# Peptides against a protein of PDB entry 4PN1, part 179

Target 1, 261 residues: chain A of PDB entry 4PN1
Amino acid sequence: KIEMNFLNKPIVPDTTKVISNFLTHYLITEPVEHVEIEAKLGTLIDLETQNRFEFPVMNETILNPEFNLRTRFESDMTASEHKYLNEFLNQAFRDSQKPGRLPFAYKHTKQVDLFYETEDNSRDKIRVSKNQSDNQVLACVKKRRVADLFLYCPNDAFDIRISISDELPVSMPSGNQQPSLTRLKDRVGYVHQEIKIDLTKTTQNDPVYDTTERHELEVEFGNIADLRDRAQKAKDGMEAPLFRRVQLFMDNVRILRREHS

## One batch from the design tools (peptide; made by RFdiffusion4, then SolubleMPNN)

Design b1_p25_8_s3 (from b1_p25_8, 10 letters changed)
Fold by OpenDDE base, seed 2:
Structure b1_p25_8_s3 (fold): chain B 261 residues (1-261), chain A 25 residues (1-25)
Amino acid sequence: as target 1 above (261 residues)
Amino acid sequence: SSAKEELEKMNKEIEELIEKEIKEA
């Protein structure tokens, strides 16, 4: 008979604990009301070299936010990388439709985001999202980024930023206001076990600057209410449900960040 | 610590500036 360890009990990886604690803070301790929790694939860039940062570590490492590491995070990838990930996810989708598997859900959306300045000169802009096909309003929100947690992944194609955001529903801007910025979003979304995986192509037309395109991959917790419940249980001393959910999330992220063309 | 809060604030400001630059670029 083989045992898991000398206690013969499951052990939780430290990464899972750290992330779980980070999430619990913004779910329970200082709760964000309209919380969005997502991981983006990207690159930690050294501000001095403008290249990917090289930390003296050999595996996935959560960076301590208490240290100024002189890095920025670029949540972008090449069109080729983005295409590869799309093909990879399409295959995963197909495989999940087989008997004995839990199926992916799939959705393709095209939207335009209109950004408006707030009357209070707040740094936070109002975002009005509309469907490109029929111009129907999908959402009107004020999104505020609350916190970030960065993971350096030296063995993978991408580093990770986990972000906590507050998406506050707000009233539509007055009809006399012009948008300060417009963005076109082409989003392919996959959902598996309430984890959302979005591939997004964003096109921004600036009258002064050339059209810029961004290619992003996001992994989001699709059931915040459940996650908050799990976080509350963790605060009450039952950590296992939260750890399991965070581990599932991170395993999906780990799969994706390892894939490259 | 106050230093932690200041650093978190600074990092957030830097990220916001970078995101703003990316948005304005």
Scores: peptide ipSAE 0.000, ipTM 0.224, DockQ to the pose 0.038
Fold by OpenDDE base, seed 5:
Structure b1_p25_8_s3 (fold): chain B 261 residues (1-261), chain A 25 residues (1-25)
Amino acid sequence: as target 1 above (261 residues)
Amino acid sequence: SSAKEELEKMNKEIEELIEKEIKEA
């Protein structure tokens, strides 16, 4: 007979605890009402060198948000990397349809995002999302970035930003308002065990600058209500359900950030 | 097995859907 350890009990990685605590804060302690929790794959850039940040660590490391490390996060990746990830996820999707597996769900969405200034000239713009094919309004929200947690991943193709956002549903802008910015989004979405994985190609037309294209991969908690329930239980002393969900999320992120073209 | 045939059918359908989406993108 083999035991897991000398206590014969599961142990939770420190990363899982730190992230769980971070999430609990914005789910329970200072609750964000319309919370979106996502991880983006990207690169931590050193503002001084404009190269990928180098930190003297040998593995996945959560950066302390209280420290200004003079970094920025770039959530963009190359078209080649994005294509590779798409192919990878397509294969994962296919494999998950096999008997005895939990299947992925798949959705392809083409939308236009229209950004409008608010009357108060706040930094938080109103985003109206519409389906490109029929111009149906999908969402009208004011998104506020609440907090970020950065993971430096020296062994992987990508670093990670976990973001807490408040996506407040708001009324449509007045018909006389013109969008300050328009973005076209081609999004391929995969859902497995209520974790959403989105590959998004974003095209932005700037009247002054050339059309810019971005390629992003996002991993999102697809069931916030469940996550909030788990976080509440964690605050009440039962941490295991939250830890399990966070670990699942992070394992999916870890799989993806290791993939590269 | 029937399960294998079903899986093969599903895989084919998925591939066709993916190919269609790639062509339409």
Scores: peptide ipSAE 0.008, ipTM 0.401, DockQ to the pose 0.011
Fold by OpenDDE base, seed 3:
Structure b1_p25_8_s3 (fold): chain B 261 residues (1-261), chain A 25 residues (1-25)
Amino acid sequence: as target 1 above (261 residues)
Amino acid sequence: SSAKEELEKMNKEIEELIEKEIKEA
């Protein structure tokens, strides 16, 4: 008979605790009303060298936000890496349809995002999302980035940014307003156990630069109400449900960040 | 099962993997 440890009791990884506390703050303590919680794959870039930052650590490490590390996060990958991840997720989808497994759901969405300046010249733009095929309005929101948590992953292909955002529903811009920016989004979405995994190809026409294409992978909590309930229970002294959900989320992120072409 | 029991199960699975790796090394 195998035991977990010399106490034969579960132990929670410190990473899980730190992330859980971070989420609890923005779910319960200072609650964001229309919260979106996502992890993006990308690269921490050293502003001095313009290369991937090198921290003196040997494994996945949450960076302390109180320190100015002189880094930027680039949430992009090569077309080849993006294609590889798509093929990987397609295989995972197929395997999950087998008897005895929990199946993935799959969705392919093509949309146009129109960005409008606000009347108050605020930094936040209004985003109108439309279905590319029929121009049906899907959403009209003002997205505000609330907080970020960065994970440096020296042994993996990608670093991670976990972001807390507020997606405020707003009224449509006046009919006389022209969009300041238009983006085409081709999104392939996979959902497993209410965790969303999205591969997004974004095309943007810039008047100064040629058409730019961005390739992103994001992992999102698909059930915010459940997550908020778990966070509330954690505040009330029952942390296990939140830890379990955060661990599941992070394990999915860890699988994906290790994959590369 | 409770979330705690699920965490216990996961930890056991990790331990079994580690033991397997040690035996195969």
Scores: peptide ipSAE 0.014, ipTM 0.338, DockQ to the pose 0.035; fails the geometry check
Fold by OpenDDE base, seed 1:
Structure b1_p25_8_s3 (fold): chain B 261 residues (1-261), chain A 25 residues (1-25)
Amino acid sequence: as target 1 above (261 residues)
Amino acid sequence: SSAKEELEKMNKEIEELIEKEIKEA
């Protein structure tokens, strides 16, 4: 009989603990009311060199937010990489429909995001999301970025940003207000075990600049209420449920990150 | 209890993968 270790007990990776603590802070300690928690694939760029950031580590590493590394995060990939991931996820979807597996859910959405300035000229814009086909309003929110956690991944094509956001529902802008920015989003969404994976093609029309396209992949916690419950239990001394959910989330992120390698 | 069992299962799967890689190498 083989034992897991000399204690014969499950051991939690330090990465899982750090991320779990980060989430617990914004779920329980300083709770964000309308919280969105997502991971995006992208690249940490050194502001001095404009190249990918280099750090003296050999594996996936959570960067300490207290250090100003003079970096920016670019949440973008090539069209070819995005297409490859879409094909990969389509295959994963098909395989999950087989007997003995937990199935993916699939959804394709096309929407228009209209951004409006707030009356108080705050940095946070109002986003009105509409269905592209019938202009039905899907959401009207003021999104605030609360916190970011960056993972440097030297062995993979992409780095990771985990973001905490507050999506506050707000009233529609006045009918006389013009949007400052319009974005078209073509989104393919996959859901497995309440983890949402979105491939998004964003087209932005700038009146001054040429149309820009962005290709993004994001992984999101689909059940915030459950996650909050797990975080509360962790604060009460039962950490295992939270650790398991965070491990599941991160393993999905790691799978997707490795496929671009 | 369920979460502990899940973590235990994951750790076991990782160990089996490592052992397989060592045998194939």
Scores: peptide ipSAE 0.014, ipTM 0.340, DockQ to the pose 0.036

## One batch from the design tools (peptide; made by RFdiffusion4, then SolubleMPNN)

Design b1_p26_1_s1
Fold by OpenDDE base, seed 4:
Structure b1_p26_1_s1 (fold): chain B 261 residues (1-261), chain A 26 residues (1-26)
Amino acid sequence: as target 1 above (261 residues)
Amino acid sequence: SLEELLKEFEEILKNLAENLEKKAYA
């Protein structure tokens, strides 16, 4: 008989624990009421070199948020990378439809996001999201990014930013108010086991820099209520359900960040 | 339970391995 280790008990990766604790803090300890939790693929840029950040580690590493590493995160990729990931996910979708698998759900959406300044001159803008086809209001929120956790991934094409955001529902801006910014979003969404994977092409018109296009991939927890329940159980001493969910989330992220054209 | 956690981990790893293998042959 072969045992898994000298205790013959499963262990949880440290990365899973760290992320779980991070999530628990903003789900339970200092709870964000309308929490959104997502991971974005991108690149940690060293502000001094303007190149990808280099840290003396050889694998996936959570950066300590207590240290200012003088980096910025660019949540963007090339069109070719984005296309490759789209093809990859399409194949994964097809494979998941086979007998014996849990199927992906698929949704293609085109929306326009209108950003409005707040009366209190808050840094946070009001975002009104509308469907491009019929102008139906999908959401009106004030999104505040509460916290970030950065993963440096030297062996992969992308680094990761996990973000905790508060998406506060707010009333529609006054009719006389004009948007300060308009973004078109073409989003292809995949959902598997309540983990959302979105490929988004964003087009923005800037009066100074003309039209800019961004390609993003984000992975989001699709069931916050369940996640909060798991986090509460973790606070109460039962950590396994939370660890399982975080591990699932992170493994999906890991699969995606390893893919490149 | 830890047993359930292990089972889920194994399934995820299996899926990851399969994906990587597919990529290698593409």
Scores: peptide ipSAE 0.000, ipTM 0.259, DockQ to the pose 0.019
Fold by OpenDDE base, seed 3:
Structure b1_p26_1_s1 (fold): chain B 261 residues (1-261), chain A 26 residues (1-26)
Amino acid sequence: as target 1 above (261 residues)
Amino acid sequence: SLEELLKEFEEILKNLAENLEKKAYA
């Protein structure tokens, strides 16, 4: 008979604990009311070299936010990489429809985001999202980035940014206001076990910089209420449910970043 | 439906392929 270790008990990876604590803070300790929690694939760029950040570690590492590493995060990939991930997820979707598996759900969304400036003192923009086909308003929110957690992944093509955001519902801008920015989003969404995986093609017309296209992959917790419940239990001393959910989330992220490489 | 999904995937793939080709020839 083989045992897992000398205690014969499962061990929670430190990465899972750190992320779980990070989430618990913004779910329970200082709760964000309309919280969105997502991970984006991208690249940590060294501001001095303008190349990918280099750190003396050999594996996935959560960077300490208390240290200014003089980096920026670019949440973009090539069209080829994006296509590859789309094909990969399509295959995963097909495979999940087989007997004995939990199936993916799929949704394709085309929307236009209109950004409006708020009155003079707020850097936050109001985002009005509309369906591209019929111009129906889908949402009107003021999104605020609350916190970020960066994972440096030296063995993979992408680094990871986990973000906590507050999406505050707000009233529609006055009819006389013109949008400062218009963004088209073509999003293919996959949902598995309430984890959302979105491939997004974003087109933005900038009068100065011409049309820019971005290709993003994001992974989001699809059930915030459940996650908050798990975080509360963790705070009360029962951490296992939260750890399991965070592990699931991170495993999905790891699969995606490894597949691209 | 699965057919609708496949159609959407094909369109996305087509668009991505076209964009890649345009970038390769620019």
Scores: peptide ipSAE 0.017, ipTM 0.419, DockQ to the pose 0.011; fails the geometry check
Fold by OpenDDE base, seed 2:
Structure b1_p26_1_s1 (fold): chain B 261 residues (1-261), chain A 26 residues (1-26)
Amino acid sequence: as target 1 above (261 residues)
Amino acid sequence: SLEELLKEFEEILKNLAENLEKKAYA
């Protein structure tokens, strides 16, 4: 008989604990009402060299936000990388349709995001999202970035930013207001076990970033209510359900960040 | 202890949130 360790009990990876605690804070301790929790693939860039940062670690590492690491996160990839990931996910989708598997769901959406300034000159803009085909309003929200957690992944093609955001539903801007920014989004979405994986091509004329097109991959918790319930249980001393959900999320992220053309 | 680690992490997160808020108001 083989035992898993000298206590013969499951052990939780430290990464899982740290992320779980991070999520619990914004789900339960200081709850964000309309919380969005996503991981984006990208690159931690050294502000001095403008190259990918090289931290003195050998594996996936959550960076301590207390340290000024002089980095920026670029949530972008090349068109070829994005295409490769799309093909990879398409294959994963096909494989998941086989008997004995849990199937992916697939959705392709094209939308336009219109950003409006707020009356109080808040940094947070109102975003009106519309379907590109029929101009139907999908959402009108004020999105605020609440917190970020960065993972340096030296052995993989991408680093990870986990973000907590608040997407507050707001009233439509007055008809006389012009959008300050327009963004076109072409999104291919995959859902597996309530984890959303989105490949997004974003086109915008941004005078600040001078980026006409972005290619992003994001992984999002699709069931926030369930996650909040798990986080509450964790705070009450039953951590296993939360750890399992975070582990699932991170395993999906790990699969994706390892894939490259 | 896990509790101490959680407390430390909560403090870090609080500080991060405060810093983000300060950056949002600047």
Scores: peptide ipSAE 0.000, ipTM 0.198, DockQ to the pose 0.049
Fold by OpenDDE base, seed 5:
Structure b1_p26_1_s1 (fold): chain B 261 residues (1-261), chain A 26 residues (1-26)
Amino acid sequence: as target 1 above (261 residues)
Amino acid sequence: SLEELLKEFEEILKNLAENLEKKAYA
């Protein structure tokens, strides 16, 4: 007979605990009402070298936000990497349709995001999202970045940024307002066990940026209500449900960040 | 122009969608 360990119980990785605590803070302790929680694949860039930062660690490491590490996070990837991930996810989708598996859901969305300045000249812009095909308004929100957690992943193609955002629904800008920025988004979305995986190609006409096209992969918690419930239970001393959900999320992220052409 | 960019993007997306559909059903 084989046991998992000397307690014969599952053990929770420290990464899971740290992330769970991070999420609990913004779900329960200082709750964000319209919270979006996503992980983006990208690269931690050393501001001095403009290359990928090198930390003296050998595996996935959550960076302490209290320290100024002189880094920036670039959520972009190459077209080749993006294509590879798309093909990878397509295969995963196909495989999940087989008997005995939990199937992926798939959605392809083409939208235009129009950004408007707020009347108070706040840094937060109003984003109006429209369907490209019929110009139907999909959403009008003011997105505020609340917090970030960065994971340095030296063994993988990508580092990770986990972001907490508040997507506040707001009224449409007045008809006389012109958008300050327009983005075209081509999003291929996969959902598995309420974890959303989105591949997004963004085209932006911004003269400030050298590249008008960006390729991003994001992983998002698709059921915030459930996650909040789990976080509340964790705050009340029952941590297992939250840990399991965070572990699932992180495992999906880990799978994706390891894939490269 | 933004319109031209949108059109190009639509074509790219159309091609991507078609390729994805072909690959998803292959």
Scores: peptide ipSAE 0.006, ipTM 0.364, DockQ to the pose 0.012; fails the geometry check

Design b1_p26_1_s2
Fold by OpenDDE base, seed 3:
Structure b1_p26_1_s2 (fold): chain B 261 residues (1-261), chain A 26 residues (1-26)
Amino acid sequence: as target 1 above (261 residues)
Amino acid sequence: SEKKKLEEFEEILKDLAEKLEKLANA
């Protein structure tokens, strides 16, 4: 009989622990009320070279936020990469419908995001999201970025940003206000085991820079209440449920960042 | 439900068909 190790017990990877602690902080310790937790695929760009950041590591590593590495994160990919991921996820969806598997859910949405300046001229804009077909209001929120955790992935096509955001529901802007920015979103969404995977094509009309198109892939925790419960249990000394959920999330992210055209 | 799965699958097929048509017409 083969054993896992000399203790014959599971070992939790450090990546899982670090991410779990990060999430626990913003779920329990300094709780964000309307928390959104997502990972975006993209590229860490070195501000000095304007190329992909290079660091002397050989595998996936979480960057220490205490160090200013002079980087920016670009949450974008090529249209071809985006298309490939869409085809990949479509196949994964089909395969998951087979007997003995847990099925994906699928949703295609087209929405318009309207951004409004706040009366106090705060940096945070109000976002009104509407269904593109019938102009029905889907949401009105003020989104605040709370924290980021960056993963440098030298062996993969993409780096990862895990973000904590606060999506505060707010009242609709006054009817006399004009949006400062409009954004069209075409989103293909997949859900598996309450992990959301979204492929989003964003079109933005900029008066100065013409129409820009962005292709994003996001992975989000679809059940925040469950995640918060797991984080609380972790604070109470039972870490395994949280670690398992974080491991699941990260494995999905790892699958996706390895797939490219 | 089985109905929901079928609807989701049909949407995927529709999206794929549209993509194929765009490629064929290019």
Scores: peptide ipSAE 0.000, ipTM 0.305, DockQ to the pose 0.010
Fold by OpenDDE base, seed 2:
Structure b1_p26_1_s2 (fold): chain B 261 residues (1-261), chain A 26 residues (1-26)
Amino acid sequence: as target 1 above (261 residues)
Amino acid sequence: SEKKKLEEFEEILKDLAEKLEKLANA
């Protein structure tokens, strides 16, 4: 007979605990009302060298937000990397349709995001999202970044930013307002066990800057209500459901960040 | 202060780097 350890009990990885506590804070302790929780693949850049940050660690590590590490996070990848991940996810989608598996859902969306300044000159812009095909309004929100948690992943192609955002529904801007910024988004979305994986090509036309294209991969918690319930249970002393959900999320992130061409 | 915390952290990192270098050369 083999046992897991000398206590013969499951052990929760430290990463899972730290992330779970981070999420619990913004779900329960200081609750964000319209919370979005996503992980973006990208690169931690050292502001001094402008190269990928080199930290004296040998594995995935959560950076302490109390320390100014003089880094920026670039939530971007090359077109080739993005294409590779798309092909990888397409294969994963196909494989998940086999008997005995839980299937992916798939959705392809093209939208335009129009950004408007607020009357109070707040830093937060109003975003109106429309479907590119029929100009139907999909959403009108004021998105605020609340908090970030950065994971340095020295053994993988990408580092990770986990972000807490507030997506407050707001009224449409007045008809006389012009958008300050327009973004075209081509998004391929995959959903597996209520975890959303989005590959997004964003084209931005800036009157001052040249047209920029960004390639992003995002992993999002698709069921916030369930996650909040799990976080509440964790606060009440039952941590296992939250840990399991965070572990699932992180395993999906880990799979994706390891894939490269 | 944040500065003091940063300095302490940098020292820890330096020590870790030195240890890793020793292990790699051993």
Scores: peptide ipSAE 0.000, ipTM 0.185, DockQ to the pose 0.039
Fold by OpenDDE base, seed 4:
Structure b1_p26_1_s2 (fold): chain B 261 residues (1-261), chain A 26 residues (1-26)
Amino acid sequence: as target 1 above (261 residues)
Amino acid sequence: SEKKKLEEFEEILKDLAEKLEKLANA
């Protein structure tokens, strides 16, 4: 008979605990009402060198948010990288349709995001999302980024930003207001076990800069109510359900960030 | 349902075809 360890009990990776605690804080302790929790693939850039940040670690490392590391996070990748990930996810989708697997769901969406300034001149803009084909309003929200957790991943193509956001539903801006910014989003969405994986191509016309294209990959918790329930249970002393969900989320992120074009 | 899965798969294939066409015309 083989045992897992000298206690013969599962052990939770420290990364899982740290992330779980981070999530629990914004789900339960200081609860964000309309919370969105996502991880983005990108690059930690050293502000001094303008190159990828180098930290004296050899593996996936959560950076301490209490320290100003003089970095910025670029949530962008090359078109080739984005294409490769799309092909990879398409294959994963196909494989998941086989008997004995849990299937992916798939959705392709094209939307227009219109950003409006708020009357209070807050940093947060109102985002009106519309379907690109029929201009049907999909959402009108004020999104505030509440917190970030950065993972430096020296062995992988990408670093990770986990973000807590508040997506407050708000009334439509007055008809007299013009959008300050317009973005076209072409999004390919995959859902597996209520984890959403989105590949998004964003086109933005900047009045000062030429049309910019961005390629993003996001991984999001698709069932916030369930996650909040798990976080509450964790606060009540039952941590295992939360840890399992966070582990699943992070494993999906880890798979994606390891893929190279 | 199997029908839904097929529809999703067809959409993926359509997207791939469009991408390939764009690459061929570039």
Scores: peptide ipSAE 0.000, ipTM 0.309, DockQ to the pose 0.010
Fold by OpenDDE base, seed 5:
Structure b1_p26_1_s2 (fold): chain B 261 residues (1-261), chain A 26 residues (1-26)
Amino acid sequence: as target 1 above (261 residues)
Amino acid sequence: SEKKKLEEFEEILKDLAEKLEKLANA
């Protein structure tokens, strides 16, 4: 007979605890009402060198937000990397359809995001999302970035930003307002165990920027209500359900950030 | 449902085919 350890109990990694606490804060302690919680694959860039950030650690490390590390996060990847991830996820989708597996769901969405300035000139823009095919309004929201948590991943192709956002539903802009920015999104979405994985090709017609296209991969908690319930239980002293959910999320992120052509 | 899974799979295959065609013509 083999036991897991001398207590014969599962052990929760520190990363899981830190992420869980981070989420609990914005789910329960200072709750964000229309919360979006996502991880983006990208690169931590050292502002001084303009190269990938180098930190004297050998594994996945959550950066302390209280320290100014003079970094920026770029959520873009190459077209080849994006293609590889798409192929990888397609294979994972196929494999998940086999008997005895939990299947992926799949959705392909093409949308246009129109950004409008707010009347109060707030930093937060109103985003109107429309379906490209029929111009049906999908959403009208004011997205506020609440918090970020960065993971430096020296052994992987990508670093990670976990973001807490508030996506407040708002009224449509007045017909007299012109969009300040238009963004085309081609999104391939995969869902497995209520974790959403989105590959997005974004085309932005901005004359100021040389790069008109971006390739992003996002991993999102698909069931916020369940996550909030788990976070509440954690606050009440029962942490295991939250830890399990966060572990699942992070494992999916870890799989994806390791995949590279 | 099995039907939904099949539809999702067909959509993936369609997307892949379109991508391959674009690459072959590039």
Scores: peptide ipSAE 0.000, ipTM 0.311, DockQ to the pose 0.010

